# Ledger of designs, part 263: peptides against a protein of PDB entry 4GMN

Target 1, 375 residues: chain A of PDB entry 4GMN
Amino acid sequence: RYANITLLALVTLASIGTDFQETLVKGNQGSRESPISAADEEWNGFDDADGDAMDVDQKSSSGEDQEEDYEEIDVKEDDEDDDDDSITSEMQADMERVVGADGTDDGDLEDLPTLRELIQTAVPQLIRLSNLPIDSDESLTIQSHALSALNNISWTISCLEFANGENANIHNAWYPTAKKIWRKTILPILEADSADLKLATQVTSLAWAVARVLHGETPTDGNPHRKFISLYHSSKQQAGGNSNSIEEPEDPFQGLGVKCIGVVGSLAHDPAPIEVNREVGVFLVTLLRQSNNVPPAEIVEALNQLFDIYGDEELACDKEVFWKDGFLKHLEEFLPKMRTLTKGIDKRTQPELRTRADEALLNLGRFVQYKKKHA

## One batch from the design tools (peptide; made by RFdiffusion4, then SolubleMPNN)

Design b2_p26_3_s1 (from b2_p26_3, 18 letters changed)
Fold by OpenDDE base, seed 4:
Structure b2_p26_3_s1 (fold): chain B 375 residues (1-375), chain A 26 residues (1-26)
Amino acid sequence: as target 1 above (375 residues)
Amino acid sequence: SEFQKEVRRRNLERTRELGKLVNKEF
């Protein structure tokens, strides 16, 4: 009974997180065609597989055929437009304010009551639920749903622009909570060293969403970048050994490898320690060098992360890592390989992967030219 | 498990070796 209420509440919070993301995407599509690839982690519905068929021994009481003449009540199907307005008018009004607001610097969410309650009330409970001792399949299920809800909320917030002081109120409210998710949810799960690739995927997705806001200010305690790099390599070794096809996600960008790259890339941004930046940069450049054995989506993500990390020549990582470790040469040598890789993607079967690969190829050419001009 | 810890250790070592290989080829 309490389990079912908790699960329903977690499903509801995950749904609210998705609905907010969709609303933000719809609101932003009206103003800027930046393709926010929604991390539509489709809520894989409750697989009601364990329908214990209670053999209800329906005693055949032979009750007599009373032909009750059911008058055909012509129930006009009032097309109740199931305006499945799953988004409350309050949620929509909050999202419209988020898209339009010159944020105040004070981290006050007085004007955003739904978002305030999500950050201040819901997320702290989700952090608690994600940290329950795993002692039953029920506790594992609760953890999974709590991670999904945290994922959706964190992804939604990570889709907001925070550059140049935009949404500063939301950023300032989220920032301490994001650090709390990192320290209380992500790090403990990463340190538990589970072989559960589902849990690893969920925590890595959440870690990416959180790291997209915290960047190089993500807590460096326990060298999390090395844990995610290690997880990346572990996932590749497991996929090669057990013929239990972990069904590669239908979306190539939802793969654990892509998520690991996204996390470590985000962790390497300024003001990350130069050694963290170097270790991540070397990892990403190594993926490009080994591109024949790397999924195209991981190459696309690795390129985007390299552009984001090393796009600013004024940052210490440009001189101390990019130029010092000779990354330009590897990007130049990769350019013809990227052209071949991108052309090999079928536009009909993988349209998104092809589009993002065409963009990454274009940006690689531009980035190489930029870096050559600023050498 | 001890096996998982060993797999992570080996992968971290391999990542460090790859990073050293990249730094040696540069």
Scores: peptide ipSAE 0.007, ipTM 0.417, DockQ to the pose 0.019; fails the geometry check
Fold by OpenDDE base, seed 2:
Structure b2_p26_3_s1 (fold): chain B 375 residues (1-375), chain A 26 residues (1-26)
Amino acid sequence: as target 1 above (375 residues)
Amino acid sequence: SEFQKEVRRRNLERTRELGKLVNKEF
């Protein structure tokens, strides 16, 4: 009985955390539809060019092509608009406040009661549940659901803009909790060195969400970047050996390899220690050099992480790692390989992977040109 | 479980949105 109630509560918390995101996203999309003022492009009038009416008499060959009445099978896409009424009026009001509030610097979540309760009350319980001794299949199930709930909440918060002091109240409330998730949930699971790739995938997904907010301020205790790099390599070795089909996620971007790259990339952002940045940067550049044996989605993520880490020339990592370790040369040498890789992705079977590869290729060209101008 | 599918779906959408954010004008 208690376990089923706990599981239902964990499922509900994981749902709430994601419905909150969908509403944040819809709200941010609505604010970007500022009406493009119809610039009065002066409709330059039709020039009345007089061109002669040549009477070409072409013969009516009455080919009775049989209109095969293709019965349009009106596949009613039952758009089951499952208007999952799970968005409480309180959550919607909290979302409208997050989207509409010019970020008042008051580090209190007084105006965001649902988010406050989620961060202050729910997350600390999820952390406790994720750290229970695994002594049964029930405790393993509870841990998995607690990790899923923490993942959804952490990813939702990680999709908020925190640049330029935006959402500073949410950031300030989340930051100590994010560090607590890292230290109490993520590190102990990584240190247990479990051969459970499902658990490793869950904790790595959570670690990525947390590290996207903490960046280089993520606790460096026990060199977690090396653990995720090791996990990346171990996952590749296991995939090559035993055909125990860990069903590669249908989406290439949900793979453990992509998640490991996302984590270590996020950990390498300023103010990360230069040696952490270097080890991650060398890892990412090495993936590009070995690209013939690397999934395209991992290449896309590795490129995006490299752009995010080294996009600012004022950062210490630009001089001490990017230029010193000669990363520009490797990126420039990778351009023709990236063009070939991107062209090799079928737009029909993998449209998202192709789109993100086309974007990463474009950005790689721009980034190389940028760095050459600032050399 | 349907829940695990939903967690995966929502992680996908987030990854897509992250991809949209990376139009860095360099």
Scores: peptide ipSAE 0.023, ipTM 0.618, DockQ to the pose 0.042; fails the geometry check
Fold by OpenDDE base, seed 1:
Structure b2_p26_3_s1 (fold): chain B 375 residues (1-375), chain A 26 residues (1-26)
Amino acid sequence: as target 1 above (375 residues)
Amino acid sequence: SEFQKEVRRRNLERTRELGKLVNKEF
């Protein structure tokens, strides 16, 4: 009885995290479709010039085109109004405020009551539930659902813009909580060294979401980047041995490999220790060198992470890692391979993968040109 | 899950925005 109530509450919290995500998306789409109100410049009426319109009388004949009476097959679209009434009006109002608020307000979530309760009340309980001793199938189920809820919340928050002081109130509320998730949920699970690939995928997904906000300020204690690199390699060794057991996710971007790359890439951003940055940078560049044996989605993610890490020449990692370790040469040598890889993706069967590969190829060309100009 | 689809969409959009950031006159 208690476990079923706990599981229902965890499923509900995971749903709430999804609904917040969907609402943020709808809000961001609405803001882009706001037409630039062309200022009604009063078009002052230009004057009466007399131009003689000539009378050309062309008599073209009435062809009686037969109106073929297309019987409108009244396909009653059963609007299955899947009233996914899951999004509460309060959640919608909170997310509309997050999308609309230019507000420089001092870290208070008073205007975001649902998000406040999610961060301040729900997440601490989810951290507790994810860190319970595993002694039963019930405790494993509770942990999995708690990780799912934490994942959804963390990913939703990680999709907010925090650059240039945007959403500073949310960032300031989330930042200490994100560090708690890292220290109390992610690290203990990574230290347990479980052979459970499902748990590893869940914790890696959560770690990516958390690291997308914390970046190089993610706690480096115990070198978690090496654990995710090790997990990447271990996952590849297991996939090579048993062709039957890992349902490769139908989506190439949901693979454990992509998630590992996303985590370690995020961990390597400034102000990460230069040695953490170097180890991650070498890992990512090594994937490009070994690209013949690497899934295209992992190559796309590795490229994006390299652009994000080394896109700023003022950062210490540019001089101490990118230039010092000769990464430009490896990126330039990878350009023809990336062109071949991208062209090999069928646009009809894998449209998303093709689009992301075309974008990554374009950016690789630009990035190489940039780095050559600033050499 | 719809959440995973949406994480993908946002990662794609962010990659496009980062692609716009890389479209800054490097």
Scores: peptide ipSAE 0.020, ipTM 0.631, DockQ to the pose 0.047
Fold by OpenDDE base, seed 5:
Formats: structure tokens, C-alpha cells, sequence
Structure b2_p26_3_s1 (fold): chain B 375 residues (1-375), chain A 26 residues (1-26)
């Protein structure tokens, strides 16, 4: 009886985290429907005047118009008004305020009572439940649900902009709690060295969400970046051996490998110690060098992390790691491989992966050019 | 830099896409 109530409460907290994210995504899409007057701020394109007119030989192959009769599958939008009544009017109002308000600098969540109760009341209980001794299948189930709820809440909060003092009240309330999740939930599970890849995937997902807010201010106790790099390598060794491969998630971006890359990339941001940054940077560049044996989604994430870490020339890691360890050469040598990799992804079967790979390829070209100009 | 703004913007967009919450079908 008590266990079922606890499980229901944990499921409800995980759902609330989901609903908040959806509301944040919808609120940010709705703000784009305001007619951006096309103030064509002329993004002064790169004046690369090297007009090597590749003669696109317009071989007008008169491919016969096969009128593929697109049967208009009248997808009845069954407006299943799944009135997922899970979003309380108070939760919606809190999320609308988070999307619309220039955050007042006062770390007070007076105007965000639901978010305040989630951070101050619910999360501390979830941390406690995630850190219970595992002595039964019931305790393992409670831990898994507590980790799921922490994951969803942490991911939702990590979707907020905190740059330039935006949402400073939420950041200030979340920051000590995020550090507590790291120290009391993530580190103990990583130190237990469990062979449970499901638990490892859950804790790594949570670690990524937390590290996306804390960045280089994530506690460095016990060198967590090395633990996640080790977990990455261990996960690759296990996938090759036993036919109980955890079914690779249908979404290639939800894989443990991608999550490990996301965590270590986030941990390497300024003000991370230069040696932490170096070890992560070398790991990421090594994945690009070994790209023939690395899933495309992991390559996309590794590139994105490299751009995020080394996109600022004013940071100490630019001089002391990026330039000093010769990362530009490795990125430039990877460009033709990335083009081949991206072209090898089928747009029909893996549209998201292809779109993300096309974006990462475009950004790699731009990043290499940027770094060459600022050398 | 304009590149840093674009990286931040893309990070926010990628976050929204990667933050596909664990839809645990319960």
C-alpha cells in the first residue's frame, strides 16, 4: 500500500516534469508567431570571393514524370483531446511566467509557487528515495522512478536560458539543488560501479541534465568526467558480446554513448579545470578520428560539444587546449569524413539523424573557418 | 561573437530536441 502510493507520487512527479517541458517548448514556439518584421539584419555573409564556379553541368535528365499518386492518406486527426489534465492551471501559469518574464535578480520564487515546491520540497525527497539502500526489487523500482522524476525536472529546468542573467531567480534556486543531486544521487550511483546498464543510462541522463546547468561548476570530486569516459568505453565493449544488448533505443540520440558524450562535454565548459577540459577534448577528438567505428549520433553530439566548449576564443581552454593540442587539424581532417558519414544517412529512415548530421557538418565547416580566421 | 550567439541559440534548440524526456510509457 505505501509503496504503491510512493510509486504513484513518483510517476506523477515525472509526468509534471514532462508537461512543464512541453509547455516551455510550446510557449517558445508561440512567441515566434509574433510577426518578426523581417528586419533583414543583413548577416554580412562571409565575403569569400573565391568564385570557383563549379560548373554544375545541368545534365537535364528528362526523368519521366512518374506521377506517384500520393494517396492523400486522410489522417483523420483524431483530435484525441487527450485532455491530459496533468497540467494544473498553477503549473501552466508558472511555466508561462518562466517563458515570458525577464527574470528578476532576486533568487525568490514567490511568483513561481509550483516550481518553488518542486525544487524545495519534492526534489529533496526524490534525492532521498534515489539514495536508499537497494535491498529489494521494490527498492530498485523506487530508485528507478525517483531517478526518472529527477531526470524530467532537471531536463525541464535545463531548457531555460540562464545566459545574461535571464531566469536568475530560477537559476539561484536550482543551483544548490542541482549540486545536491550531483553529490547525493549521481556520484554515489557512479561509485557503486553497478553492472546495471539501465541504471547507468538513467544516472547518465540525469547527470547530463544537471551538468547542462552547472557546466564547469559541476563538482569535480572523484573526477566524474573519467567515470563517464570509462562508462562510454565499457558500454561499447558490452554491446559487442551478449545478445542481451539493451535494445538500442529507437532514437539514436537517447543511447548511453550520446549521453556520456553530453555529460563530459558539459563538464568541460569554463570554468572547468584545464586538465578536465583537455581530457574531455582529447576524448571527443579521438571519437572523430575513430569515426568509422562510432555511431553517427555520437559523432554529431561530439561535434556539438566541441563547438560549445571551444567556441569562445577568450576562454583559457582555447589557448591552453584547443590551439596547444592541435585540435583544428583534427577537425579539418574530419570534414571529408563527416561529409561521407552524413551522405550515408538515409533521409527516409532516419530524418532526424540526417538533419542533425547536416547541421553538424555545416557547423563544422563554419567552425574550422572561424578558427582559421582567429588563429 | 556572432558565432557564440549562434552556438548558444543552437544549444537551446538542440536542448529542446534532446530533452525528449524519457517517455516511459508507464
Amino acid sequence: as target 1 above (375 residues)
Amino acid sequence: SEFQKEVRRRNLERTRELGKLVNKEF
Scores: peptide ipSAE 0.022, ipTM 0.669, DockQ to the pose 0.611

Design b2_p26_3_s2 (from b2_p26_3, 19 letters changed)
Fold by OpenDDE base, seed 5:
Structure b2_p26_3_s2 (fold): chain B 375 residues (1-375), chain A 26 residues (1-26)
Amino acid sequence: as target 1 above (375 residues)
Amino acid sequence: SAFREEIRKRNLELNRFLGKLVNKEY
């Protein structure tokens, strides 16, 4: 009886974390319909260097327009408005405030009572439940659900903007709790060295969400970046051997490899120790060099992490790691491989992966050009 | 830098669409 109530409460807390994210996404879509007056910020033109116009002869091969009459299967979206009324009016009001507030108020979470109770009351219980001794299938189930709830809450909070002092009240409330999740939940599970890939995937997902807020201020005790790099390599060795490999998630971006890259990338941001940054940077660049044996989604994530880590020339890691270890050369050498990789992704079967690969390719070209101008 | 901010904005947008939430079909 108590276990079922605890399980239901954990499921509800995980749902709450999901609903918060969905509303944050919807609120940001709605704010785009306000016509931002095109303030013509004069993006100073690239000087057109006189590249010889190769006359590509437009041989107009008149391919016959076979109008394949795609019968519009009028899939009646049965709007089963399953209004899953899981969102309380107070929660919705807190979510709307988080989406709409220019977080300039140095205030406490007084105006965000639901989020306050989630951070101050619920999360500390979830941390306790995730640390229970595993002595039964029931305790393992409770841990898994507690990790799921912590994951969803942490991901939702990690989707908030905290740059330029935005949401400072939420950041200040979350920051000590995020460090507590790291020290009390993530590190103990990583240190237990369990062969449970499901648990490893759950804790790595949570670690990424937490590290997306803490960045280089994530506790460095026990060199967690090396543990996640080791987990990445171990996950690749296991996938090659047993036909009962945990089905690779249908979404290539939900794979353990992608999550490991996301964690270590986040851990390497300023103010991370330069040696942590270097070890992560070398790991990421090594994935690009080995790209023929790396899933495309992991390459996309590794590129994005490299751009985020080394996109600021004022940071110590730019001089001490990026330039010193010759990362630009590796990115330039990877550019033609990335073009081939991206073109090899079928737009019809993997539209998201293709879109994200096309974006990462575009950004790689821009990043290489940026770094060459600031050399 | 303007480049970091552009990438950060894009990565925030992309990360919002990443189904990184545990949707358990219950």
Scores: peptide ipSAE 0.028, ipTM 0.705, DockQ to the pose 0.497
Fold by OpenDDE base, seed 2:
Structure b2_p26_3_s2 (fold): chain B 375 residues (1-375), chain A 26 residues (1-26)
Amino acid sequence: as target 1 above (375 residues)
Amino acid sequence: SAFREEIRKRNLELNRFLGKLVNKEY
């Protein structure tokens, strides 16, 4: 009885995290639909050039094309507008404030009561539930659901802009909680060195969401970047050996390899220790060098992480790692390989992967040109 | 500066496609 109530509560908290994300995405779209004033660009009518009607009489071969009356089965897409009324008016009002708030630097979540309760009340309980002793299948289920709820909340918060002091109130409220998730949930699971790839995937997804906010301020205790690099390599060795269907996620960007790259990339951002940055940078560049044996989605993520880490020439890692370790040469040598890789992705079967690969290829060209100009 | 702003725009666009939420069909 208590377990079922706990599971339902964890499911509900995971759903609330999704609903917030959807509302943020919708709100950010609505602000971009500034009505493009229909500038009456006078559609200059194409001149009706007088081309002569040559009467070519070609003959009436009466092929009886059997009109197979394909009954157009009008599949009424019942747009079941599942108005999933799951978004409470309070949640919507909080999200409208997050999207519409010119950043009042008031470091209090007084105006965001739902988000405050998620961060201050719910997350500390989820951390406790994720860190329970595993003594039963029930406790394992509770841990998995608690990790899922923490994942969704952490991802949603990580999708907020925190650059230039935007959402500083949310950042300041989340930051100590994010560090607590890292120290009390993520690190203990990583240190347990479990052979459970499902658990490893869950904790790595959560670690990525948390590290996207904490960046190089993520606690470096126990060298977590090396643990995620080791997990990356271990996951590749297991996939190569046992044909036991760890169902590769249908989405190539949900793979454990991509998640490991995302975590370590985020951990390597300024102000990360230069040696942490170097170890991660070398790992990412090594993936590009070995790209023939690396999934395209992992290459896309590795490129994006390299751009994010080394996109600023003012950072210590630019001089001490990027230039010193000769990363530009490796990126230049990778350009023709990336073009081949991207062209090899079928637009029909993998449209998202192709789009993100085309973008990463474009950005790689721009990044190489940028770095050459600032050499 | 210009490339940092392009990265920022990319990050905002990537946040739209993150799909990293666990949609558990329960």
Scores: peptide ipSAE 0.027, ipTM 0.696, DockQ to the pose 0.447
Fold by OpenDDE base, seed 1:
Structure b2_p26_3_s2 (fold): chain B 375 residues (1-375), chain A 26 residues (1-26)
Amino acid sequence: as target 1 above (375 residues)
Amino acid sequence: SAFREEIRKRNLELNRFLGKLVNKEY
């Protein structure tokens, strides 16, 4: 009984975290589709002129209208509008405020009560539940659902813009909580060195969401980037040996490899220690060199991470890692391979992968050109 | 089962959304 109530509560919290995400995604789409209100310049009607439109008499050929009696097959589309009315009006109002907030308001979440309760009340309980001793299938199930709820909340928050002081109130509320998730949930699971690939995938997804906000300010204690690099390599070795269909996720971007790349890339951002940045940068560049044996989605993610890490020439990692370790040469040598890889993706069967590969190829060309100008 | 599928679906939507955000104009 207690376990079923706990499970239901965790399912509900994971749903709330995702409904919040869906509302954020919908709100951000609506703001881009706001048409540039063409100023209704009252184009005052210009007046007069008389021009004689000539009377061309073209004859009425009476084509017999064969009334083809289209039997309206009343396909009752049972629009099961599964109105997933799961989005509470309070949650929608909080998201509308986040999307509309000019970032000027003081670091209080008073105006964001649902988000406040998620961060301040729900997340601490989820951290506790994710860090319980695993002694039963029930405790493992509770941990998995707590990780799922933490994942959805953390990913949702990681989709907010925090650059230039935007959403500073949310950032300031989330930042200490994100560090608690890292230290009390992610690190203990990574230290347990479990052979459970499902648990590893869950914790890696959560780690990516958390690291997308903390970046190089993510706690470096115990070198977690090396654990995720090791997990990447271990996952590849297992996929090559046993034809036990780890059902490759239908989406290439949901793979454990992509998630590992996303985590370590995020961990390598400034102000990460230069040695952490170097180890991650070398890992990512090595994937490009070995691209013949790397899934296209992992190449796309590795490129995006490299662009984000080394896109600023003022950062210490540009001089101490990018230029010093000769990364530009590796990116230039990869350009023709990326063109071949991208062209090899079928637009009909993998439209998303092709689009993201076309974008990454374009950005690779731009990035190489940028770095050559600043050499 | 349904809850895991829902998490999967929503994580897919998130990754699609993230892919749209990362257009850095260099």
Scores: peptide ipSAE 0.019, ipTM 0.577, DockQ to the pose 0.041; fails the geometry check
Fold by OpenDDE base, seed 3:
Structure b2_p26_3_s2 (fold): chain B 375 residues (1-375), chain A 26 residues (1-26)
Amino acid sequence: as target 1 above (375 residues)
Amino acid sequence: SAFREEIRKRNLELNRFLGKLVNKEY
């Protein structure tokens, strides 16, 4: 009984996190409609004159259109749906405030009641539920649902812009909570070294969402980057050996390999320790060198992480890792391989993968040119 | 500068495609 109520509440919290993200995506689409200035293309309608009046009278016959009487099925709207609209309206209003705030109002979380309750009330309970002793399939189910809810909330928050002091109020509220998720939920599960690839995929997805906000400020206790690198390699060894089809997710970007790359890439950002950055950078560059055996989505993610980590020449990792370890040579040598790989992706069957690979290829060319100018 | 801004733009666009949400159809 209590477990079913807890499961329902966890499903509801995971749904709330999804709806919140959908609302963020819709709001951020509206802001990119820069008013296409109606260029007054004065369509100068050319004057041309005279053409004659020929009068052709043809009486085309009145076909009797049979009015098929569509019986209006009076679908009684059962009025019970009114309570769900209220929560969606508050969430929408919070998202409209987050997305529509021109980056001037460091508003308090007081103006974001739904987001405040998610961070301050829901997340601490989800952390507690994710840390329950696993003694039954029911407790494992509760953990899985708690991780799903934490994942959805963390991903949604990680989709907010925090650069240049944007959403600083949300960042400041989330940051200690994100560290708590890392220390209390992610690390204990990673340290348990479970052979459960489902649990590993869930915790890695959550870890990526959290690390996308914390970056190099993610707690380095127990070298979590090495654990995720090890998990990446272990996942590849299992896929090669056991015909237990872990159903590769239909979306190539939902694979455990992509998630591992996303986590370790995020962990390697400044101000990460240079040794952490080096180990991750070498891992990512090694994937490019071994690209013949790496899924295209993992290559796209690895490239994107390399651009994000090493895109700033002012960072210590540029001099101490990128240049010292000769990464530019490996990226330049990878350019022709990436062109071949990208062209090999069918636009009809894998349109997203192709689009993201075309973008990553373009950015790789630009990145190599950028680095050559700053050599 | 310009490349960093393109990376930032990419990260914002990638955030839209990171369907990393667990839609549990219940």
Scores: peptide ipSAE 0.029, ipTM 0.702, DockQ to the pose 0.512; fails the geometry check

